# Peptides against a protein of PDB entry 7RZF: the designs that were tried, part 213

Target 1, 358 residues: chain A of PDB entry 7RZF
Amino acid sequence: PFQEEHLKQLYKIVPIKDIRNLYVTFPIPDLQKYYKSNPGHYLGHLIGHEGPGSLLSELKSKGWVNTLVGGQKEGARGFMFFIINVDLTEEGLLHVEDIILHMFQYIQKLRAEGPQEWVFQECKDLNAVAFRFKDKERPRGYTSKIAGILHYYPLEEVLTAEYLLEEFRPDLIEMVLDKLRPENVRVAIVSKSFEGKTDRTEEWYGTQYKQEAIPDEVIKKWQNADLNGKFKLPTKNEFIPTNFEILPLEKEATPYPALIKDTAMSKLWFKQDDKFFLPKACLNFEFFSPFAYVDPLHCNMAYLYLELLKDSLNEYAYAAELAGLSYDLQNTIYGMYLSVKGYNDKQPILLKKIIEKM
Target 2, 358 residues: chain A of PDB entry 7RZF as posed
Amino acid sequence: PFQEEHLKQLYKIVPIKDIRNLYVTFPIPDLQKYYKSNPGHYLGHLIGHEGPGSLLSELKSKGWVNTLVGGQKEGARGFMFFIINVDLTEEGLLHVEDIILHMFQYIQKLRAEGPQEWVFQELKDLNAVAFRFKDKERPRGYTSKIAGILHYYPLEEVLTAEYLLEEFRPDLIEMVLDKLRPENVRVAIVSKSFEGKTDRTEEWYGTQYKQEAIPDEVIKKWQNADLNGKFKLPTKNEFIPTNFEILPLEKEATPYPALIKDTAMSKLWFKQDDKFFLPKANLNFEFFSPFAYVDPLHSNMAYLYLELLKDSLNEYAYAAELAGLSYDLQNTIYGMYLSVKGYNDKQPILLKKIIEKM

## One batch from the design tools (peptide; made by RFdiffusion4, then SolubleMPNN)

Design b2_p21_7_s3 (from b2_p21_7, 9 letters changed)
Fold by OpenDDE base, seed 5:
Structure b2_p21_7_s3 (fold): chain B 358 residues (1-358), chain A 21 residues (1-21)
Amino acid sequence: as target 1 above (358 residues)
Amino acid sequence: MPPKVTVPDDTTSLYAVIYLD
């Protein structure tokens, strides 16, 4: 168990690599017995969310943070950690106290809203997708290596929680949220800016660090974190696949794309998967406009239009990515290219959202 | 000549060409 003397501590760590990271760590009970409900995964999903009204969205808007990961990690026997890890900008390194304040404001928002069964269901459905296709798709592992001095194991990405969720346990979610308090915090800042300002060296790796108590005034500031009106729970992810039915290979299936529609205004080619038999599809749309490249003005307008369209679709980008969907929009010398890739079940929904913004 | 529709992915693929006026 963490002794009280290990709480409310700040570690300033000199990295070997030129990196800027902030680790905000909370000791939590051992949750291994609760793997069926996985309350740490629920909280990691929300705290690590990248959509509108998320913690990351706000911290990015301030120019303080590039990336954010939240999740549970194994500790010593009888306890675990909940860790929020961010990649700091140069400006963010100057605003660490305010970044942590925003973390506590978001946590306070989660307490105010309470546990949401629909969010648990989304986590369950996402984990079911990940589990079902684990052997076929390696998740893009954002492995942040935490320096050994922190006794923080690398955050396994919340998305790597290979556990099938079975039980919604709001009581356990609230129990973990109750441990995410300023009085329980351990903070580590990793930056080369601490070179020559350290007083300790870690024996195993020679990592230079300084340990300081967090001032009581700073702890009180974080304890008094109000509700920030910019923070919102995510909207329901409409893109999570639930139907994984693979249509049988048609008797007339060709090993090459077949022309299935030919009109004056459009041509359509189709090829069924004859190799992998995955519930995935790739939809490609090439738009040809005679006006796209008539002159430099039209080229610039087409470019600007596409940039505005991409910006307007950014609200769906993270939700689509979580659901194993992606889209791509490009200017071509003849007009515009649109691609929609991933699980086929919700591709029509994403395509509709794109068309509604066009 | 039909454009060489290089369908890049070995998955089920749809390729559409749309002519805008």
Scores: peptide ipSAE 0.392, ipTM 0.762, DockQ to the pose 0.295
Fold by OpenDDE base, seed 2:
Structure b2_p21_7_s3 (fold): chain B 358 residues (1-358), chain A 21 residues (1-21)
Amino acid sequence: as target 1 above (358 residues)
Amino acid sequence: MPPKVTVPDDTTSLYAVIYLD
């Protein structure tokens, strides 16, 4: 067990590479026996969320952080760690105490809202997707999160533990949240800016570092973290596929796109997958407007419209990516191009959201 | 010439052309 003397410590570490990282680490009980509920994964999903009202969204808006990963990590026997890791900007390196304050504000928000069964269900559904297609093309956004966790867990254990989400245990979520307190924190800052300011060398790799106690005033500041009204729980991810049924290849399926609809206002071509047999589709829409490029003014208006449309859809971008969906919008010389790609089950939902913003 | 619908070869694909007034 971590003794009290090892808590509330700040480590300033000199990296070999030019990187700026912050690690905020909490000792937690060994949760391996709770793999069916995986409360650390639940918390990692929320803390590492990238949507509106997330910790990362706020820290990015301030220009302090580029990326954020939250999750549990194996420790020695009898304990684990919960780690929040961020990639710091140059400006963020100057605001580490405030970044950590925001972390505790977000954690306080999670305490105030309490454990949410729907969030657990989303974690379960996302994990089911990832497990089912582990040996196939993975959704990029989910892989980035997994990659962050993989630095801390064996891939096999992550995949197995993630697949085995069966029990919602709010008591265990609260128990872990109770360990995510300033009095239990270990902070590591990794930056070349600490070169020549270190007094210790790590025995195994020769890493230069300085260890300092975090001032009680700073700990108290973090303990008094107020609810920040900018932090919100994510909205439900409507894009997570649950149906993975592969439709049989039609007997009349052609190796080329077949015209299935021909009207004065639209033409539609369809080709079924005859090779990979994945529950994925690619939807492509080309919009032709006689006014889009009549003159430079209309061209500029069409451009501005599309930029505004993209901005209005940005709220769905992360949720879609997590669910293995993507969309693209482009101006064309005739109007606009829209593509929607990924798992077919929830593509109509994403397409509807796009159309509703048009 | 019909636009060469470069259907991505590797998945179920839908291509639509929509004329806006």
Scores: peptide ipSAE 0.402, ipTM 0.766, DockQ to the pose 0.289
Fold by OpenDDE base, seed 1:
Structure b2_p21_7_s3 (fold): chain B 358 residues (1-358), chain A 21 residues (1-21)
Amino acid sequence: as target 1 above (358 residues)
Amino acid sequence: MPPKVTVPDDTTSLYAVIYLD
């Protein structure tokens, strides 16, 4: 166990590459025996959430952080770490104390709300999707999160332990949350701005760093982190697929798209998958307007409309991506193009959300 | 000419053309 002398430490590290990173690390008990409940994954899912009311959303809105990853990492024998890692902007490098304050405000929000079984179920369902399609194309957002988690877990553990979410253990979630406190923090800031300001060299890689105690006044500020009303739990992800049934190939299925609807106002072509047999579909919509590109004014209005539409859909973008859905909206010479791709089960829900914003 | 319905992905695909007035 880290003794008190190893806690409340700040490390200023000089990187070889021009990178700016913040690592906020908490020693936690060894949770390997609890792989069936994986409370660290539950907390990593929430802390690393990118939707409205998330930690990242607030830090991005201030221009301080580009990316955020949260999760557990194996430590030495008998303990683990929970790590929150952010990519800092130049401005964010000046506001590290405030960034960490916001982290503790978000953690305080998680304590106030308590463990949510529905969030655990979403993690379980996402892991089931990832496991079932391990050898297939994974959801982009889940892949990005896995890539982030891979910095913390060996690939083998990510591939085995995360897929076996079976037991909701609110007691273990609360136990880990109780370790995510300012009195239990280790902070590392990685920036070239510390060049020539270090007094130690790491023995293994020759990394230059400075170690300092975090002032008690700063620890106290973080301990007194209030509930920030901007932080909210995510809404339920309505896009997570649960039905993976593959419909049999129709007897009349053609190797080419068949025209299934032909009207004065619309034409519809359909092709069933005859090769991959995935529970995925691609929905493509071309809207033709005689007015879309008549003149520069109409072109600008069509552009502005699509930008506003994209902005209005941004609330669903992350949830859709996590669930292995994507959408694309583009201006075309004749109007607009809409594409919805991914698992077919919840595509109608996403399509409905898009149409409701149009 | 109807746009050449290139079904881009080898997955189940739906392609719709909608004419707006």
Scores: peptide ipSAE 0.395, ipTM 0.767, DockQ to the pose 0.300
Fold by OpenDDE base, seed 3:
Structure b2_p21_7_s3 (fold): chain B 358 residues (1-358), chain A 21 residues (1-21)
Amino acid sequence: as target 1 above (358 residues)
Amino acid sequence: MPPKVTVPDDTTSLYAVIYLD
């Protein structure tokens, strides 16, 4: 167990590489026995969310943070860490106290809303997707992890333990949230700006650092973190695939795209997967407008329209990405190109969302 | 010239050309 003397500490670390990172670390109990509920993953999913009303969205809007990762990490025997890691901008490096305040405001929002079973179900469904396709996409990464996992899980569960959530445990989620408090925080800031300002050297890697106590006034500011009205739980991810059925290859399937629709206003070509047999599809739409490139004004208007369309779709981008869907929008000399790729089950939903914004 | 329908990926693919008025 971390003693009180190890808490409320700030580490200023000089990196070898030119990186700017903030690590906000909380000691948590050993949760290994709770792998079936994985409360740290639930919290990591929400804290690391990139959608509207997320922690990252707000910190990015301020120009302080580029990326954010939240999650559980293994510690020494008998404890773990929950870590929020952000990539800092140069401006963000000046606002570390405020960044951490926003982290505690978001955590306070999670406490106020309480554990959500639907969020757990989404985590379960996302993990099931990741597990189902792991063997097909990345065989090499699996073998090295299994050896480590065998020390912690029954052999029968080793293959699934990292991915399959089985038990919703709101009590464990609340227990972990109760450890995510300012009084339990350890902060590390990694920046070359601390060069020549350090007084210690780490024995293992020779990393130069300075350790300081976080002032009680700063801890108190974080303890008094209010509910920031900008923070919201994510909306339900409607793009998560649930149907992975692969349709049989049609008898008349051609190795090239076949014209299946021909009208005065549209042509449609289709090719079925004859090679990989994945529940994935690539939808490509080319829009031809006689006005798109008539003159420089129309060209600029078409460009502006597409940028506005992309911006209007940003609310779905992350949810689609999490669900293994992607879209691309490009200007062409004839108009616009739209591509929708990924799992086929929810592609019609994403396509409908795009069309509704057009 | 009919656009060269470049089929990008070996996965199930749909390619549509839509003429806007």
Scores: peptide ipSAE 0.402, ipTM 0.766, DockQ to the pose 0.292

Design b2_p21_7_s4 (from b2_p21_7, 10 letters changed)
Fold by OpenDDE base, seed 5:
Structure b2_p21_7_s4 (fold): chain B 358 residues (1-358), chain A 21 residues (1-21)
Amino acid sequence: as target 1 above (358 residues)
Amino acid sequence: MPPKVTVPDDTTSINAIIYLD
């Protein structure tokens, strides 16, 4: 476990690849025994959220960060880490202190709101879906993985322990949040811009780095992180499936799509799944317009329209993805193509939102 | 677990610095 002397440290690291990353690391207690509540997953879900009012949304809006991942990571025996990792833009590399301030503002928002049972329930439901409909893995890899995790979980739970949440433990969430403080931080910045500015070499891999103490004034700035009014908890994910009923195969089910509706304005083909028997569907829509490709101007206007439409749908994209839904929008020479894929239960909700934005 | 013999990469190197100190 890190001692006090190892906290409030900044590492400037020279990568081999041209990458810009920020790692904000907090030592936390060993949470392995709490796998049934998994408070680190709860916090990782919120800190790593990509929806409106999220940490990532704000940092992207400033042009500082491309991606963000938050979560627990195993350390040595008896301790773990909570890590917030971001992919930095060139501009973000100049604003690392402010990025970390925003992280602490978001963490402060989580403290102010307190643990939310509904968020835990969503995580539980999502993980249950992921477990229930998990794809088949290669037996060799799967067996090796299971053999490895037998060191961490009871034999009876070894298959479920990584997925199935059982207990809402607000006390453990608060305990972890209490460790996510500036006085406990370790910061690593990875950039080629530190080449020739390092004074140490890592023993095992020869990575060049510089270690510096974070100034007390910077720590104090982060400790005094206010509530940023731009940060909000996510809304309830309306796309989480709750119905997994698989309808019986129709007696007259054809191996090919059958025309089930024919009108002057629309044709509808349907094929029931006869192979996978999953509570999933693929909805594909072709919208035809004689104007979509009539000339270069109309073609470009149709392209711009779709880009604007995609942008307007970004607020739903992440929530849909978490729930195992996806959509795709493409220009065609005939007009527009829309696909909606995933669990069938909430596809109508996503489809309705797409159509309302169109 | 036996030490994972990992091929040196930037990610591995970063993890070494973050976790070995």
Scores: peptide ipSAE 0.000, ipTM 0.249, DockQ to the pose 0.015; fails the geometry check
Fold by OpenDDE base, seed 3:
Structure b2_p21_7_s4 (fold): chain B 358 residues (1-358), chain A 21 residues (1-21)
Amino acid sequence: as target 1 above (358 residues)
Amino acid sequence: MPPKVTVPDDTTSINAIIYLD
């Protein structure tokens, strides 16, 4: 485990690839025995959330970060890490202190709100869906994985332990959250901009790096992180499927889409699944407009419209994706194409949201 | 009833292909 001398350290690392990454790492206790509650997953879900009022949403709005991942990572026996990793923009590389301040502001928001049972329930439901509809893995990889995890889980639970949450443990969430403090931080910045500015070489990989102590004034700034009013807990995910019933195959089911509605303004084709028998659907809409590609102006207007529409739908995109729903919007030479895919139960909700923004 | 996609413009037509996979 890291001692106090290993905390409050900044590492400037030169990558081989042209990447800009920030790793904010916290030593945490070994959570392996708490797999039924998985408090690190709860915190990773919130810290890594991409919806409105999330850490990523705010950091993106500033132009500092492209992507964010938060979660627990295995260490050695008896300890783990909680890591917040971000892909930095060129501008974000200049604002690392401020990015980390925003991380601590978000963490402080989580402390102020306390553990939420409804968030745990959403994680539980999402993981249950992921387990139930898990794709077949390659036998060799799967057996090797199972053999590895048999060291950590009871034989009876070995297949479910990584997925099925059973216990809401607010005490464990608070315990992990209490370790996510500036006094317990290790920071690594990965950028080619540190080339020629390093004084050490890592022994195993030859990675060039510089180690510096984080100044006490910077630690104090992070310790005094206020409640940023832009940070909010996510709203309940309305896209999480609850109905998985599969309708019986129709006796007259055709191998091809059948025309089920024909009007002056619309045609509707339907094909029932006869192969997979999943509670999923693919909805494809082609919108025809004689104006879409009539001239370069209209073509550019149609493009701009779709970009604005996509931007206006970003608030739902992540929640839909988490729930196993996706949408796609494309310009066509005839107008616009919309696709909605995933679990059928909540597709009408997502479709309604899309149509209300159109 | 499937959601009536209200076509905002009288000149726009909608073709929908629904695959229930």
Scores: peptide ipSAE 0.026, ipTM 0.456, DockQ to the pose 0.089
Fold by OpenDDE base, seed 2:
Order: C-alpha cells, then structure tokens, then sequence
Structure b2_p21_7_s4 (fold): chain B 358 residues (1-358), chain A 21 residues (1-21)
C-alpha cells in the first residue's frame, strides 16, 4: 500500500496520444470481501452520475470536463483504489485545482446526506437486470474471465458475485467516504502541455513525468470544501424496469408489422417479437408536418426545435440509459422521427416525458 | 458500464405515423 510519503502527490504526465486527463486517486482498503454490499460501486454510481446536480453536470457547465468516471479499481492483495477520472477540456486543464475542489464538494455532499438505502436498491435492481438479461459472451473469453474470478469468489457465487447485491452496508459506505479525503489524494494530470517540462522517465514504458508535492495550502483548500448548493443527489430512477413478462406469441403472428390502427391522423403498425423473446420493444414514430421542409427557414427552425428538444430531454437521458432505455430524435423531410428502445415496462414513462416536452 | 444490450432491430417494434396539421 502507499505510505504517507506517497500521498498528496501530483504527477504531470506526457502522453503519447494527444489526450487531456485528470486522475484523482485515493488508496482504499481491499473491498473484495464486501462484494455483497459493494460500497465502492455505490459511491462510483453517485460520483459518476451524469444527471442534474451531479459532479459531471457542474463541471460540464463550466466547460472544464467532457466525461467523468468514478469507481473502485483493484490494486494488489490488501488494497484498492478509488479513482475519479475526467476528460479535460483545454480550459479544464487550467482549472485542475478547482475541478478537484468540486470533487471534494460533491464528496462532502455525500457525507452530509449520508448513505441512502434507495440508491443502493436502485444499484441492486440495475445489476439484477443486467445479470438476468446478460448477453451471451464468447465462450473462450467467458471461461477465461470465470477462471480469473474464481480466485475471488466462492464457486457457488462466481456467476452472481459481480452483479447481485445482497446487503446494504452504510457503515462500509461511510468507511470508504472517509478515505476520500485531500490528505489521501494522488493526482495525475495527463497532457502534451507537459512536454519538455518533465524531469523523470518511467522505467518500463519510458513515459515522461514530473512528480511534485501538492502544496499544503492547496490541500487545506480542498479540506475546507464547503457544501456547494449546486450539488444534489440524483432523483429516483423511474425508468428501472420491474415487469419482465413476455407475452405469448400470437398464433397469427406475421413476419411483418400489421396495421392495427388506421385513422385520419395516425397509422399504427405492430409486430410481436418472434425471435428473441425479450421483455424489450422498439417504438418508432414518424411525425408528418407540411411545414417541416417547405423552405430553408422552416427546415432550419425544425432543426433548431429538435436540438432544443434534445437539450430539454438531457435530464432524462442518463437515467433512461442506466435503466436500459434509449431514445433518438431526428429531422426528416416530412417532419421528425422519434425512436424509443429498450425494456418495454417503462417505455411509456419515457415516451410521455418526451411528448410533454414537445 | 453495463454492456449496452443492443436491442436487435428485429425485436418487437411499434411503428406509428402521426400527421400534424
């Protein structure tokens, strides 16, 4: 494990590729034995959340970060890491200290709110869905993976251990949160902008880097991270499927969509799944407007409308994606196209929200 | 990331055409 001398360090790393990344790393205890509660997954879910009031949402609003990933990473036996990784913009590269301050503000928000059983339950449900409807993997890869994880899990649980949560352990969540402190931080900034400014070379790959101690004043600034009122816990994910019933195949099921509704204002075609037998559906809507493509002005207005609509729907996009739902909106020469795909149970909820924003 | 279960294009599909005046 890292000793105290290895903490509060900043690494400036020159990449081979033109990339800008920030890694904020915390040494944590080995959580492997706690796989049934998986406190690192709970924290990764919240820290890595992309919805309103999330860390990523705030950092994006400032133009500093494109993407964010939070989670546990295996180290060696007896220790792990919790890592927050962000893709930096050019502007974000200038504001790394402030980005990390926002990370600690969000972590402080998590401490203030305390462990939430409903969040754990959502993680449990999402993972259960992912397990139940897991795609078939290539046998060779799958067997190799299983052989590897047999070192970590009982034989009876080896298939389920990575997915099925069983125990809500607020004590373990708090324990991990207590390790996510400025005094325990290791920061790595990866950018070409450090070329010619490094003094060390990594032994194995020849990666150029500079190592510096983080100033005590900066550590203290992060330790004094206040509650930022922009940070909020996510709302409950209403898109998580709960019904997985597969309806019996109709005896007269056609290989093609059948017209089931025909009116002056709408036509509806339906085809039952006769191949996959999954609790999933694809809803496709084509909206016709005589104004959508009548002239260049209307065409541009229709485009702008859809861009604004997409922007207004971003609040649901991440929650829907987590729940295995997706939507797509496109302009057509006749108007617009909407697609909603995924687990059929909560598609009506997503569709309703889309239509209410239209 | 959970594997993006690609909903096969051949799954249960509902196609709706709506006319707007």
Amino acid sequence: as target 1 above (358 residues)
Amino acid sequence: MPPKVTVPDDTTSINAIIYLD
Scores: peptide ipSAE 0.019, ipTM 0.438, DockQ to the pose 0.539
Fold by OpenDDE base, seed 4:
Structure b2_p21_7_s4 (fold): chain B 358 residues (1-358), chain A 21 residues (1-21)
Amino acid sequence: as target 1 above (358 residues)
Amino acid sequence: MPPKVTVPDDTTSINAIIYLD
């Protein structure tokens, strides 16, 4: 385990590839025995959330961060890490201290709100869906993975332990959240901009780096992180499927889409799944407009319209993706194409939101 | 983070063509 002397350290690392990453690492207790509650997953879900009022949303709005991942990482027995990893923009590389301040403001928001059972329930439901409808993996990779996790989980639970949540433990969430403090932080910045500015070389890979103590003034700044009113807990994910009923095959099911509606303004084709028997659907819409590509102006307007529409739908994209729903919007020479894919139960909700934004 | 769910390409499909005025 890291001692106090290993905390409040900044590492400036020179990568081989042109990448800009920030790793904010916190030592945490070993949570392995708590896999049925998985408090690190709960916190990783919220800290890594991409919806409105999330940490990533704010950092993106400032142009500092492209992507964010939060979660627990295995250490040695009896020790784990919680890591927040972000992909930095060039501008974000200049604002690392402020990025980390925003991380602590979000963490402070989580403390102020306290553990939310509904968030745990969403994580439980999402993981249960992911387990139940897990795709077939390549046998070699799957066997190797299972062999590895047999060291961590009972044999009877080895298949379920990574997915099935059983217990809401607010005490454990608070315990982990209490470790996410500036006094416990280890920061690593990865950038080629540190080339020629390092004084150490890592023994195993020859990675050039510099180690510095984080100034006490910076630690205090992070310790005094206030509640930023831009940070909010996510709203309930309305796209999480709850109905997985598979309708029986129609007696006259064709191998191809059948025309089930033909009107002057619309045609509808339907094909029932006869192969996979999954509670999933693909909804494809082709919109025809004689004005879409009549001239360069209309073509550009149609393009701009779709870009604005996509932007207006970004608030739902992440929540839909988490719930196993996706959409795609494309310009066509005849108009536009919309695809909605995933679990059929909540597709009407997503589709309605798309149509309301159109 | 929770695992991402992969959506299969060829499941139940509904295709609609809508004409706009």
Scores: peptide ipSAE 0.021, ipTM 0.439, DockQ to the pose 0.636

